# Peptides against a protein of PDB entry 5Z08, part 317

Target 1, 168 residues: chain A of PDB entry 5Z08
Amino acid sequence: RQKDEWAKKTSSLMKQLDWFIGEHLGAMLAAEELGGPVVGELMEIDPDDLSAGFNAHGKLKKATSQPDLDRRQRRIDDIWGPQDEQGQAHKRKRGADEALAASAEMRDLIEQLMNKLVEAGGDNSATYVEIPRESAAARFLVRSKVAMFHPNDARRLRLVDFGRDLDD
Target 2, 222 residues: chain B of PDB entry 5Z08
Amino acid sequence: GLPRLIDAIEEASKIPAKRRQTPIKPTIEKLTTHLYTHGASPDSLLRLADLLTLRNHLDQASLAAITRNLYPSSTVSDEVVLRFIGALGHGQLKPTLALQALFLRWLVMVYHLLENPGVLGQVYGVLFDLLDTAAIRPQLCHLLALVTRRKHVRPFRIQAILTLSRQTGGDPNLTGLLRVFKNYYPEIIVGDATKGRASAFKHPDPQWRQHLDEIQQRRSEA

## One batch from the design tools (peptide; made by RFdiffusion4, then SolubleMPNN)

Design b2_p28_8_s2 (from b2_p28_8, 14 letters changed)
Fold by OpenDDE base, seed 4:
Structure b2_p28_8_s2 (fold): chain B 168 residues (1-168), chain C 222 residues (1-222), chain A 28 residues (1-28)
Amino acid sequence: as target 1 above (168 residues)
Amino acid sequence: as target 2 above (222 residues)
Amino acid sequence: QLKEWAEKTKTLEEIYQRLQYSLDSLSD
């Protein structure tokens, strides 16, 4: 009886999480991954602004053109720029596909993090998931204080122990 | 009890060491032993924060010993935090940079016990502006790594870290802090700023943590 | 087994809450 209640609660929470990721978070993660705004904020920092640097008063200095920044702005423009009707349909489809991919990545990453926590049996050294890249999903989990990077290896991510302080 | 030990140390702190009738060291040892065994209540923490941060006649070894044993038995108030933050930086009335580093280390180690972690976010600018102070930079970067939220990651601060990182030859702690900033702004290039490895910002004292946990657990059982 | 399910459920709940809180705090 109690086991079945916990199993049902877990299943319900998983469905809620899947819905939240798919319907709310996925598109924002995809936008961040594609070089758009970071999840929850408009990009306050233009990539050109980062390359230009800032004066001591926080004012933008003249941009030194870094070629990688131009690529990101082009990607943003390619995603959010004015499109003709056919281009809009292709962009909408691509955007939907990217949102689905980002949702799947977030979901998979959460599942891996949870599985590693269970497998580790209390060994904090064994709780790390290896991530192939720093994704919007990984960054969001860290910002949300759900996960933390290995102190010496940004390719290793673990779930924060919610029963312990965030610094464990 | 702890309050009486603090009273004795407060009175002794008003008097130059050469003019004290009795050595303070035995009382400091009793205090540190008590703190190690039982921790400090919020009220005791405030009084101890004053002893540690205000200019008095206590020797640096005594102040350091108190700081190293400053286990909270409960939460840490905003007032206690602000006393330690107010003690940071350069000035004739400020504690030594070595002691300030211990305060920052302490704030890192008790961060989870803050009544309002947001208080550190409110003084983020004050902390950030001290990054040029090499003697406290490691602990300061660690504390900032804990405290940093999106609202703190501003263009001018990104640039300030990048500039300071270049000036320091790529201080690992600055690289570590910039890596934290990159979580909020993925466009931040960490590699070009730093030839060095990023600091790990590991817990500065695992034994101290374990002992703190034991003190905190005893309170939850009482 | 029951303890493990309880822990898993609590962990999942905390993850969900933190993700929601993070999103809400950024949207305000």
Scores: peptide ipSAE 0.396, ipTM 0.648, DockQ to the pose 0.294
Fold by OpenDDE base, seed 1:
Structure b2_p28_8_s2 (fold): chain B 168 residues (1-168), chain C 222 residues (1-222), chain A 28 residues (1-28)
Amino acid sequence: as target 1 above (168 residues)
Amino acid sequence: as target 2 above (222 residues)
Amino acid sequence: QLKEWAEKTKTLEEIYQRLQYSLDSLSD
C-alpha cells in the first residue's frame, strides 16, 4: 500500500514535470540552443553581438566571417529567414521540432541524473553523467541549482544532493 | 545563558585589554562552547555580528574563535547578513581582511539558512567590486557563485572578471566564477588554459556543516 | 524499496520545485 502510494505520487510528479518541460520550458530551451535568449530573460545585448561571442579580452568579437559561426548563423537564418508564408510554416515546424528535441533532451538528462544518483549508492564520485555537449538543458539545471558540473570537467554533470550536497 | 555571556563580552569589548580587571578569554571560551553546543538565536546572532564587525577592543583570536563557532540555531536575518557585508573592504574602522575572509566563509556555510537569500543579490555590486582584494577573493568568489543570477551577469562584469583573471594570471576562483557566468551567457569563452583551473567551490568545512545540521535538527524537534 | 521510492519522489519534487522557482524568478 505505501509503496503504491509513493509510486503514484512519483508518477504524478513525473507527469507534472513532463508537462512543465513540454509546455513551458522546451521552447525556451530551444530558443537558447538556437542562439536566442537564455531561458528566462530577454538579453539586453543584441543577439547578433552575442553570436560574435566574447573574446578572451571580454570584448564582443565582431562577427568575422568564420565558417563555423556561419553554420550556426545559417541555421539561425534558416530558422529566422524570410517571412514568406511557406517560410513561416517551415519556421514554425522547425521551431516545434527543436522545442520537442530540447524537451526530450531535458527529460533524458534529468532521468540520467536521477539514475546515476541511485546507482552510485552514496558514492558522490559515481553520480556524474557524461554529457556530449554543454546544452541549454544542462545550463538551466545548473542555474536552477538542480545540477552541478564537475569542477575539473565540464562534460560531467551530477544532481545536487538536496539532502546532503551543498558540500561538493 | 548565551545573552549573559554576550553582555559580559560587550562590556569587556569597550575596555582595552590592559585595563580589564578580569581576563576575557575564559568568557570567550564559555561563549564558543555554548555556541558549539546550542548555536545562536537570531537575536544573539545580531549581537554577535555587531561584536565581530564593529570596532572594539576584542583581540583577533577571540573574534576568529567566535566566527568559527557562529552556528545559527535557526535562520539568519537580513540584518545579520548586512552587518557582515558592511564590514567588507578596506577602511580603518573595518575588520581585518583575515576576519573578513572568515565572515565570507561563514556566509557561504549558512547561505541555505538565510531568511532572504535575495538580500545578497541586492548587494551584489558591493561584493563584486571587492574581487580585486586578493585576501578575500577565494571566499568572495564562492559566495558570488551561490548568489549570481542572470540579472547580475552584465557585460561590464564579464569584462571586469576577464580583465582581473588576466591580471592575476588566471586565479582559479575567478575562473570558477566565470564558469558560473557562462551558465547565463553561453558565449563566454573560458579559455582552454583556464578550463582545468576552475575552483570547485566545495563546502569550506564538512565537519562544520555536519555540526550545523545537528544543531538545526534539535530546533525542528523542539 | 519503500525508502528508495520515497527518496526518488522527494528528489523529483525538489527538481520540479527548483525548476519552477528558477523560471518564475526569471519571468518576474
Scores: peptide ipSAE 0.399, ipTM 0.668, DockQ to the pose 0.306
Fold by OpenDDE base, seed 5:
Structure b2_p28_8_s2 (fold): chain B 168 residues (1-168), chain C 222 residues (1-222), chain A 28 residues (1-28)
Amino acid sequence: as target 1 above (168 residues)
Amino acid sequence: as target 2 above (222 residues)
Amino acid sequence: QLKEWAEKTKTLEEIYQRLQYSLDSLSD
């Protein structure tokens, strides 16, 4: 009985979280993935300066040298650049598709993190989820103090033990 | 009780060791035993923070012993935190860098007990500007890793860490802090500048944590 | 807008804290 009540409560909270992800977070996660503003507080840093990345010298890489930066900048310019009318509908659709994809990625990641926590039975070493890449979703969970990266492996993410803010 | 032990140590701290009528060591041992068994109340923590951070005639071993047993029985006030932060850095009136490292370690271990974790965010600049101090850098980076929020991650600080990381040959604690910054600025390249591994920022003392939890549990039952 | 996102992040944190509590209660 009590277990069923807690299961219902968890399900209700997951629905609320799903709603939050779908309605509010997905578009912002997509924007971050596309090189737009990072989810959360707007940084006073010009997004254009961020898109260049920080090199080993802490200088913004000038956009000019790496061709792959041109593709991301083109994607940003394609998203935020002057939208010709025909381009607008395709761009809106693409933006919506990216928001849906980002929402799904976040949901899946949360589900995996939760499942690993349950499976681990209190063994924090077993709670790590392997992530294929550092995503906006993963970074947001870390910023939210919901998750943490493995100290030595940025491909491993786990839920924070909310009872133990400082896991070993 | 703890207040009387603190009173005796406060009075003894005003007097050079060679001029004390009674050895302070037995009183320090009683204090540390009491702290280990019962922890310190907020009021006692403040008094102990003053003893630890203000220049007095207590020996370094006694100060270190108090710090190692400084278990909060309750919460940690902003005032207590600010005493320890104010004790950081270089200066004739500042505690030794070894003691400062213990204070930073303590702040890491009690971070979850702060009445207002935001207080550390308010003094973020003070903490950040001390990163060049090698003796406290490991614990300082760990504390900053806990405290860092988006508002703190600024271009000049990113550049400062990158520069310092290069100058230090890739201190793993600085790399660890840059990894924290990367959560807010994905475009930060961690590793190209420094072949160093990122620090894990693990809990500094699992046994201390366990004992703290036992002290905190007794409070919830009382 | 900025305040709203900070609030949403806090809400997410709170939700997860509640989920953790629920999970802990389910494991007992």
Scores: peptide ipSAE 0.300, ipTM 0.638, DockQ to the pose 0.039
Fold by OpenDDE base, seed 2:
Structure b2_p28_8_s2 (fold): chain B 168 residues (1-168), chain C 222 residues (1-222), chain A 28 residues (1-28)
Amino acid sequence: as target 1 above (168 residues)
Amino acid sequence: as target 2 above (222 residues)
Amino acid sequence: QLKEWAEKTKTLEEIYQRLQYSLDSLSD
């Protein structure tokens, strides 16, 4: 009986989280991945200035006309720019596909992080998930104080230990 | 009780050590033992913050011992936080840099007990401008890593960290702080500027944390 | 088993709360 209650509560929370990621977070994560505003805050810095990145001196690189950096900004413009009806349908579909992909990435990352925490049995060194890239999903988890990067390896992410605050 | 011990130390702090009729060390030992066993109430924390931050005739060893045993039994008010922040930096009336490093470490360890964590965000500029002070930089970077939000991540601060990192030969604490900034601005290049390892910003004292948790639990049961 | 399910549920609840709080605090 008690096990079934916890299993039901876990299932309910997972459904709520899936809904939250799909309906609210996915589109914002996709926008960040495309070089748009970071999730939850409008960039006060022009996205065009950010697309150029920061040099080793902390100066914004001038957007060099390199066609490949223009592709990410074109992807934003392709998602958000006013185009003709057919272009808008393709843009909407592409935007929806990117939002679905970002939602799936966030969900999978949370699941992996939780599974590693359970498998580690209290060994903090074994709780790290290897991530293929620093994604908007990974960055949002870190900003939210849900996860933290390994200090020496940006490809390794773990959950913040909530339990020491909960089991006492 | 704790208030009477604080009263005795406050009176002794007004008098130079050579002119005191009674040694203060036994009273400091009673205070630190009491703090270790029971923690400090919000009112006691404020009084102790004044003793630690205001210029008085207490010796550095006594001030350090009080700071190392400054366990809150409850929450930490904005007023207490601001006393410690106001004590930071250079000046003849300010505490030693060694004591300031202990204050910053304390703020890191009690961050989860702040009544308003946003108060540290309001003084972010004051904290950030002290990063050139090597003696407090490790604890200061750790505190800033907890406090940093997007509104604080500005181009001039990114440039300031990169410049200071080059000047210091790639201080791992500065690299760690820049990595926190990268979470808000992904385009920040951390790798090329700093051959140094990033700091983990691990909890400074796990034993102190465990003892704090024990003190906090006794309050929830009372 | 029961302890593991309780821990998993608490962890998931904390994740969900922190994500919501982060989004809400950034929209204000």
Scores: peptide ipSAE 0.399, ipTM 0.681, DockQ to the pose 0.303

## One batch from the design tools (peptide; made by RFdiffusion4, then SolubleMPNN)

Design b2_p29_1_s3 (from b2_p29_1, 16 letters changed)
Fold by OpenDDE base, seed 2:
Structure b2_p29_1_s3 (fold): chain B 168 residues (1-168), chain C 222 residues (1-222), chain A 29 residues (1-29)
Amino acid sequence: as target 1 above (168 residues)
Amino acid sequence: as target 2 above (222 residues)
Amino acid sequence: EEEWAKKLKELLGIALRLNPELALATLNA
């Protein structure tokens, strides 16, 4: 009985996670890869202020109407903007393709991380997945405190084990 | 057993070395041998954290020897972590900076065994404000590299690291910490401050890690 | 701990961090 309830809850959570990745997170990750805002809890820093970058003194650059800000905003708008005019169709298709690619990368990464954790049988040293690149997906999982990089190798990523924290 | 060894050391720690009837060194050697072989339980870790962090009459060599053999047999509680964090910085009642560096190194090596890794994120400001202390900076940067999350990467902290990096002539540990910040905000310009090599924050002691893994495996088989 | 329970705790951890509102709604449903 309890096992069946947990199986149903797990299946429901996985479906909701898959939906969230496909409908929301993929586009946001694609925007990050294209130089848009970083996905996650927006700090009290305006995304527009973040897009201006930091100078050599660690101060936010004033959002001057520089053409590079227009390019980043256009990329975000190309991914998230309303469906109106014909010339946007090719840009929209590219934005949609990047969002689909980011969604697929996130799904694959989560699956690999979960499989390694199951295969490791409690050996924390065996739970690392090798990642080909530091993707927006990998960075998002680390920012979300869901995953952590290997202390000595940023190409190795593992899930944070919550199992111990919930038994107490 | 381990509790009786800790009892004997606690009693000896209350008495100045010149007034002790028996030398404490043989008891410290028995303790460190036991810790190396079996590790410390959560209860024993808390008692040992008090011996290491509170002002007592134990010598620095004994305190360092205990810290170097402080293998957890299980998890590390928030209370144990907070004892070590509370011992950091300047003050007459605080441990030496050399011992504080060993505590930070220990926290790095046992980070994966913390019951709640979030506790270090709650005290992030306390840790960050100690970056000006050169004697503990290498281990402190390594710990901050593990603990840092997006909420911690604020403009004032970026500026503080950049300023300190210039003042130190480009400390590689500060450059390493800035790279961790850049993972959360790619737009951070590190270039002008980072004429130097960044630290990769490698594990401080691979042999200690291997021995810890052996101690932890014995618990999973029991 | 059963392997399925461990996997569920991991998925919950992911869900809570990615979408805490959705995860809480799912736990309460």
Scores: peptide ipSAE 0.030, ipTM 0.258, DockQ to the pose 0.272; fails the geometry check
Fold by OpenDDE base, seed 4:
Structure b2_p29_1_s3 (fold): chain B 168 residues (1-168), chain C 222 residues (1-222), chain A 29 residues (1-29)
Amino acid sequence: as target 1 above (168 residues)
Amino acid sequence: as target 2 above (222 residues)
Amino acid sequence: EEEWAKKLKELLGIALRLNPELALATLNA
């Protein structure tokens, strides 16, 4: 009985987390990656707003402003090609795609962090995930006090031991 | 308290060392001890930022000592950040390049405490244009590695850093920054410039970090 | 502390404390 209740509760919480990542956090992380506001300064952003991009001040650009093209799909020609008016026709990757990508990155990162925590069997040194980059996702987890960087290596991230923080 | 120490130092900073009635060193030591123990509030940080960045009669050793102990007890405001950014580069009214390097190091170490990390993104161009300044380049590259977002990775900046990398014989900090750029645009042809050793941009001072965390923890308990 | 950060901390912290293996399995499902 108690085990089943805990299982249900855990499952419910994880579903809520997944929902939160997908519906809210992904868009905000995508905005940060696009050079928008840091996650937490922007409470909510519509993925469609990501298509408008952000100005140097982290504010949503007016609809006439060119959105930053997707990191992964921006061709060399889009990077180095003449900024001619015709280049505007490059399919502005919908803000939704950036939000989805950010959500996926966050999910993957959380998964890796949890896996390492489980695998470590209480060895804190073994709980570190090597991150290829300091992503918006990684930074958000650290700001949220859910994760921490290794003291000597900002490429290593681990979950905070929530067991200790509650007993204090 | 800290405000009184700052007051005393501010007043002393207006007066050439030779004309001071009392040595400032004991007051600086009290300040640095206080900062080490308690950190600086946002208001105190702003005042200290002005002392550090504005031309005054404080000696370089004192300024460096303050900077090395500039633990925020809370967040770091945009205004504080902008003081340090404004102090960067060449000019008779600017701090020494050695002190500027300490400021950049400080910004790296407190980056997670910025009220608005986006403020550094707003001044990205200012920071980037200083990459040719060798004395501050290591810390500047580290800061830029933290600050860089997709919007900052522009063709002209890619070319600029590639050119500078060639000119510097492949400075590992520039190579590190190029790798950061490549994380945003994998399509960036970095050529031979990234085949070299890149800086890992490790935390500049792990002990300082630990002590900062202790100061910050006390704030969360209050 | 940001509302979203609090929410995430709450969700993750509780889930991990309850059953980290199940939490992981749920993310992978």
Scores: peptide ipSAE 0.025, ipTM 0.233, DockQ to the pose 0.080; fails the geometry check
Fold by OpenDDE base, seed 1:
Order: structure tokens, then sequence, then C-alpha cells
Structure b2_p29_1_s3 (fold): chain B 168 residues (1-168), chain C 222 residues (1-222), chain A 29 residues (1-29)
């Protein structure tokens, strides 16, 4: 009975995690990779917002032409801003594709991290995943205190052993 | 030779200073003298990077002395670079922030000897996220100034530097880094947040550079 | 701590503590 409740709880949590990655986190990670805000500064980013682009301040560009933006700020906005009408459908598709890609990267990274944790059998030295690049996903996990880099290799990432940190 | 000196120091590093049969200081002095005269091979650099970045029983003065004499005789591998990058930040297993600042300074001084300068670009965000750490910020900004490419200059990073510059009262190193960003995007308004003097990111130690060049030349002739 | 970071830490931390093998199997399903 208790084991079954724990199994159900674990399954429920993993479903919630998968939903969170797909519906929210992927878009936010994609925004960060595209030069938007760091994940956690915006609670929700719609894929359509990714298509609109971000200003130099990492804020979503509101379509309202604020007339008084210094010509220099306008140029920054032009560099990072929505291109004109013909690009909107292509931009929306690109934003959605980037969100899906970021979601897939996060899922894969979590899976690899969890696999290594299980395979290591309690040996912390064997729990490291080699990351090919610094990604928004990897950075997010580290900022979230869910993962940590190897003390001697910034390409090696592992899950934090949450079992120890609560007892300390 | 250098390998035997490293062996002795590695073994001594496993033992608390109070339990060592012999003082390590004379061996450290021999090591630093050898490094000053001949530099370190890639293999020796890796072993020394482990000694410097791994938690061991070596004293901070010895670690600092090794770091100050860590002249590469040839190239610096990605593995060596990643050891030093992995040692950065806060944590019980990480070196002191003072030693981390020396590592960053070293990376700046040997940047032209990296086998793959792109390795630092792959960990750019790891470096960038440490900018809030005041103790390493000067050297970190200098390293980032060397590493920064157009792909790294993103709106969120521009905003992060601007915000941190405001929070720090206009740290000249942050202003210097923002000027590097402005080289890629001239439209970046360094604005009122950067009313301060920007760092020029000059070579940290011209004498060290000259001595490194002498060590490097001797190997090219051999 | 960012709200989403806290939520992810909670979800992963609890899942891994409860049953890491089941958590992994559920992620792969």
Amino acid sequence: as target 1 above (168 residues)
Amino acid sequence: as target 2 above (222 residues)
Amino acid sequence: EEEWAKKLKELLGIALRLNPELALATLNA
C-alpha cells in the first residue's frame, strides 16, 4: 500500500514535470537562447512572444511604437525586434520550433542526469553527464540548484543529491 | 625532473600538514623554480591543474606560488582549461575566491596558447553567471572580454551587465565588458549606468608575459 | 529563488527521492 502510494506520487510528479517542461519551461529556455530574459525573470512566455523578440532590456517588445525611444534604442530594437509583416508566420513557426527544441533538450538532459544517478549506485564520481555545450537547460538546472558542475570540469554536470541536502 | 616533483607534492597533498614526515615547502620551492626556468608540459599542466583545483591538504600560499609560476612550455589543452573553469564559484569543494582570481588571471595570460580558444566560448554562460562574485569580477571581466563573440552578446546578457553595473555603482570592469559588447552592437547605450571609467583590460603582468615568451621560444628552437 | 526553479527542484527532488528508477521510467514513457 505505501509503496503503491509512493509509486503513484512519483508518476504524478513526473507527469507534472513533463507538462511543465513542455508547456512552460521550453518556451522560457528558448527565449533565453534567443537572447530573451533569463528563465525565472518571466513566469510565462508564449511561443508567439518568442516571435516578437526581446528588447535590449530582455523585455518582450510590445507592438506599441513608443515614439520617444532614442534612435539608438530603436536600432537595438530593430536588431532584436520583429521584422515586418511577411516574417510573422515564419517567426511564429520558428518560435514554436525553438520551444520544442528547448523542451526536448531539457527532457534529454534530465533523462541523462537521472540515468547516471541510477547507474552510479551511490558513487558521486560516476553521476556526471558530459554536456557538449552550455545550454539554457544546463544553466537553468544549475541556477535551480538541481544540478551542479564537476568541481574540475565545467563540461560535466550531475544532479544534486537532494537526499543529503535535506538532512544537512 | 618535474614529474618527480609533482609526484612528491601529490603524495604530500593527501596528508594533513601536521602529519607529514617532511616539510613540503622545499619541494614547492623546487617545483616553482623548475616551472620558472623550464615551464610545464601539457601533461605536467594537467597534473598541476588537478593539484590546484582539487580539494587537498596543500596550503594557500603554496597553491598561489604554483599558480604564479604556471608557465606553459607549449599549448594549454581544453582539459586544463576546464579544470580551472570548473573550480570557479562558490562551494565547499571549490578553491578560495583568491585562488580563483589567480586562475582567471592565468587564463587571461595564457589565452593565446590555448589549443582551442573556442572551449571558453562553450562555457561562456558559466563564466558570465559568476559576474556577481565581486572577488573574481576584475579577472572574470577581462577573460570575458577576450572570449566574447557576437553570438554571446545577447539582450539578456546586455541587461544583466547593465543591472549589475547599477547595483555595483558602476564597476569599471563591467563597464569595460559592456564596451566589448558595444563593439559587436554599437547601438548599446552604455548610458548613465556607466558614468565611471572603463577598464582597458591591459595585460595583467608584462614581466610574466615576457618570461612566458622566453620559455615558449626555447621550445620552438628545440 | 525563482518560482519555477523552486517548483522544478521540488518535482525532481521528490521524484528522485521517492523512486529514481520509476521516475526515470516515467520520463522515458
Scores: peptide ipSAE 0.024, ipTM 0.231, DockQ to the pose 0.080; fails the geometry check
Fold by OpenDDE base, seed 5:
Structure b2_p29_1_s3 (fold): chain B 168 residues (1-168), chain C 222 residues (1-222), chain A 29 residues (1-29)
Amino acid sequence: as target 1 above (168 residues)
Amino acid sequence: as target 2 above (222 residues)
Amino acid sequence: EEEWAKKLKELLGIALRLNPELALATLNA
């Protein structure tokens, strides 16, 4: 019973994370890669839009309204797009493709980071993923304090060990 | 007068130093003294811009001395500006990067005397694409800080500065330029890589400015 | 700390602590 509840909670969290990556984060990361705003403190991401998650007591919060990805893309296009209709159409398509690519990159990076954490068996030195470039995805994870670079090698990224930091 | 000095230097510039019958240094010293005292007219500025930017047999010290004394007595034409912009970057026919840095510094110091400041905005892309050239980057960022308008602040340029800032370990001149961009688009986040000292883009030479003002005042009284 | 970053940290931290293998399986699904 308890194991099943933990499994359901984990699955729910990962679904929420995947949704967040696909519906919000991908477009923002793509905007960063395209030279838009950096994904960080100045993004008035309505906290309510991210509110679909566990509360401080580990209970699932109700999914708030899905922030319209299209509105964010439009805002990016409105800020950075050419004012001509043809330029806007090409930018929308390119922006959508870049958002998908950024989402895929973020998912892949998280997967690699988690795999290395599991494989390392508690050896923090073995938890590093080699990254081909400092992507918006990698930077986002570091800014989020979810990941950290190796002190001497910016090509090596690892997850922060949340288990140890909470028991201390 | 200044035109005769320029004539002599133009003729000497066609001949390798080893083949010159007369040393050019005394003529360069007369030219720089004249420029320091009276400045250069628009016509003289154009001729001097050609001497400074076109490949010739003048030595680097002479070219640098002329550039350091290149006080406009009047305005600076678009043609003069474009000569200096055309001389920027890498190439066998281009001036040295050290001399290019002096040209960019000069453009910063005379920016208020341009007949059409908009000319620099038209060549903004050419200037911006040279930001990777470390030797000219400080002066180039300063010039771009003066020239940048909302129309120049584009996503690809924001990303280019951010990328280059990371690659350079947070060059304070790039951080300064990014702050200028942020004035037009406040939503630009200066990431942690840009957390640091930004250049304030202060006037490069206050004494040169004062002397320029004195030369410019004499024209208004004549 | 941004609320979204805190939220992501919370989500990832909880998921990784609860069941890393299941978290990985859910990302691959």
Scores: peptide ipSAE 0.032, ipTM 0.239, DockQ to the pose 0.057; fails the geometry check

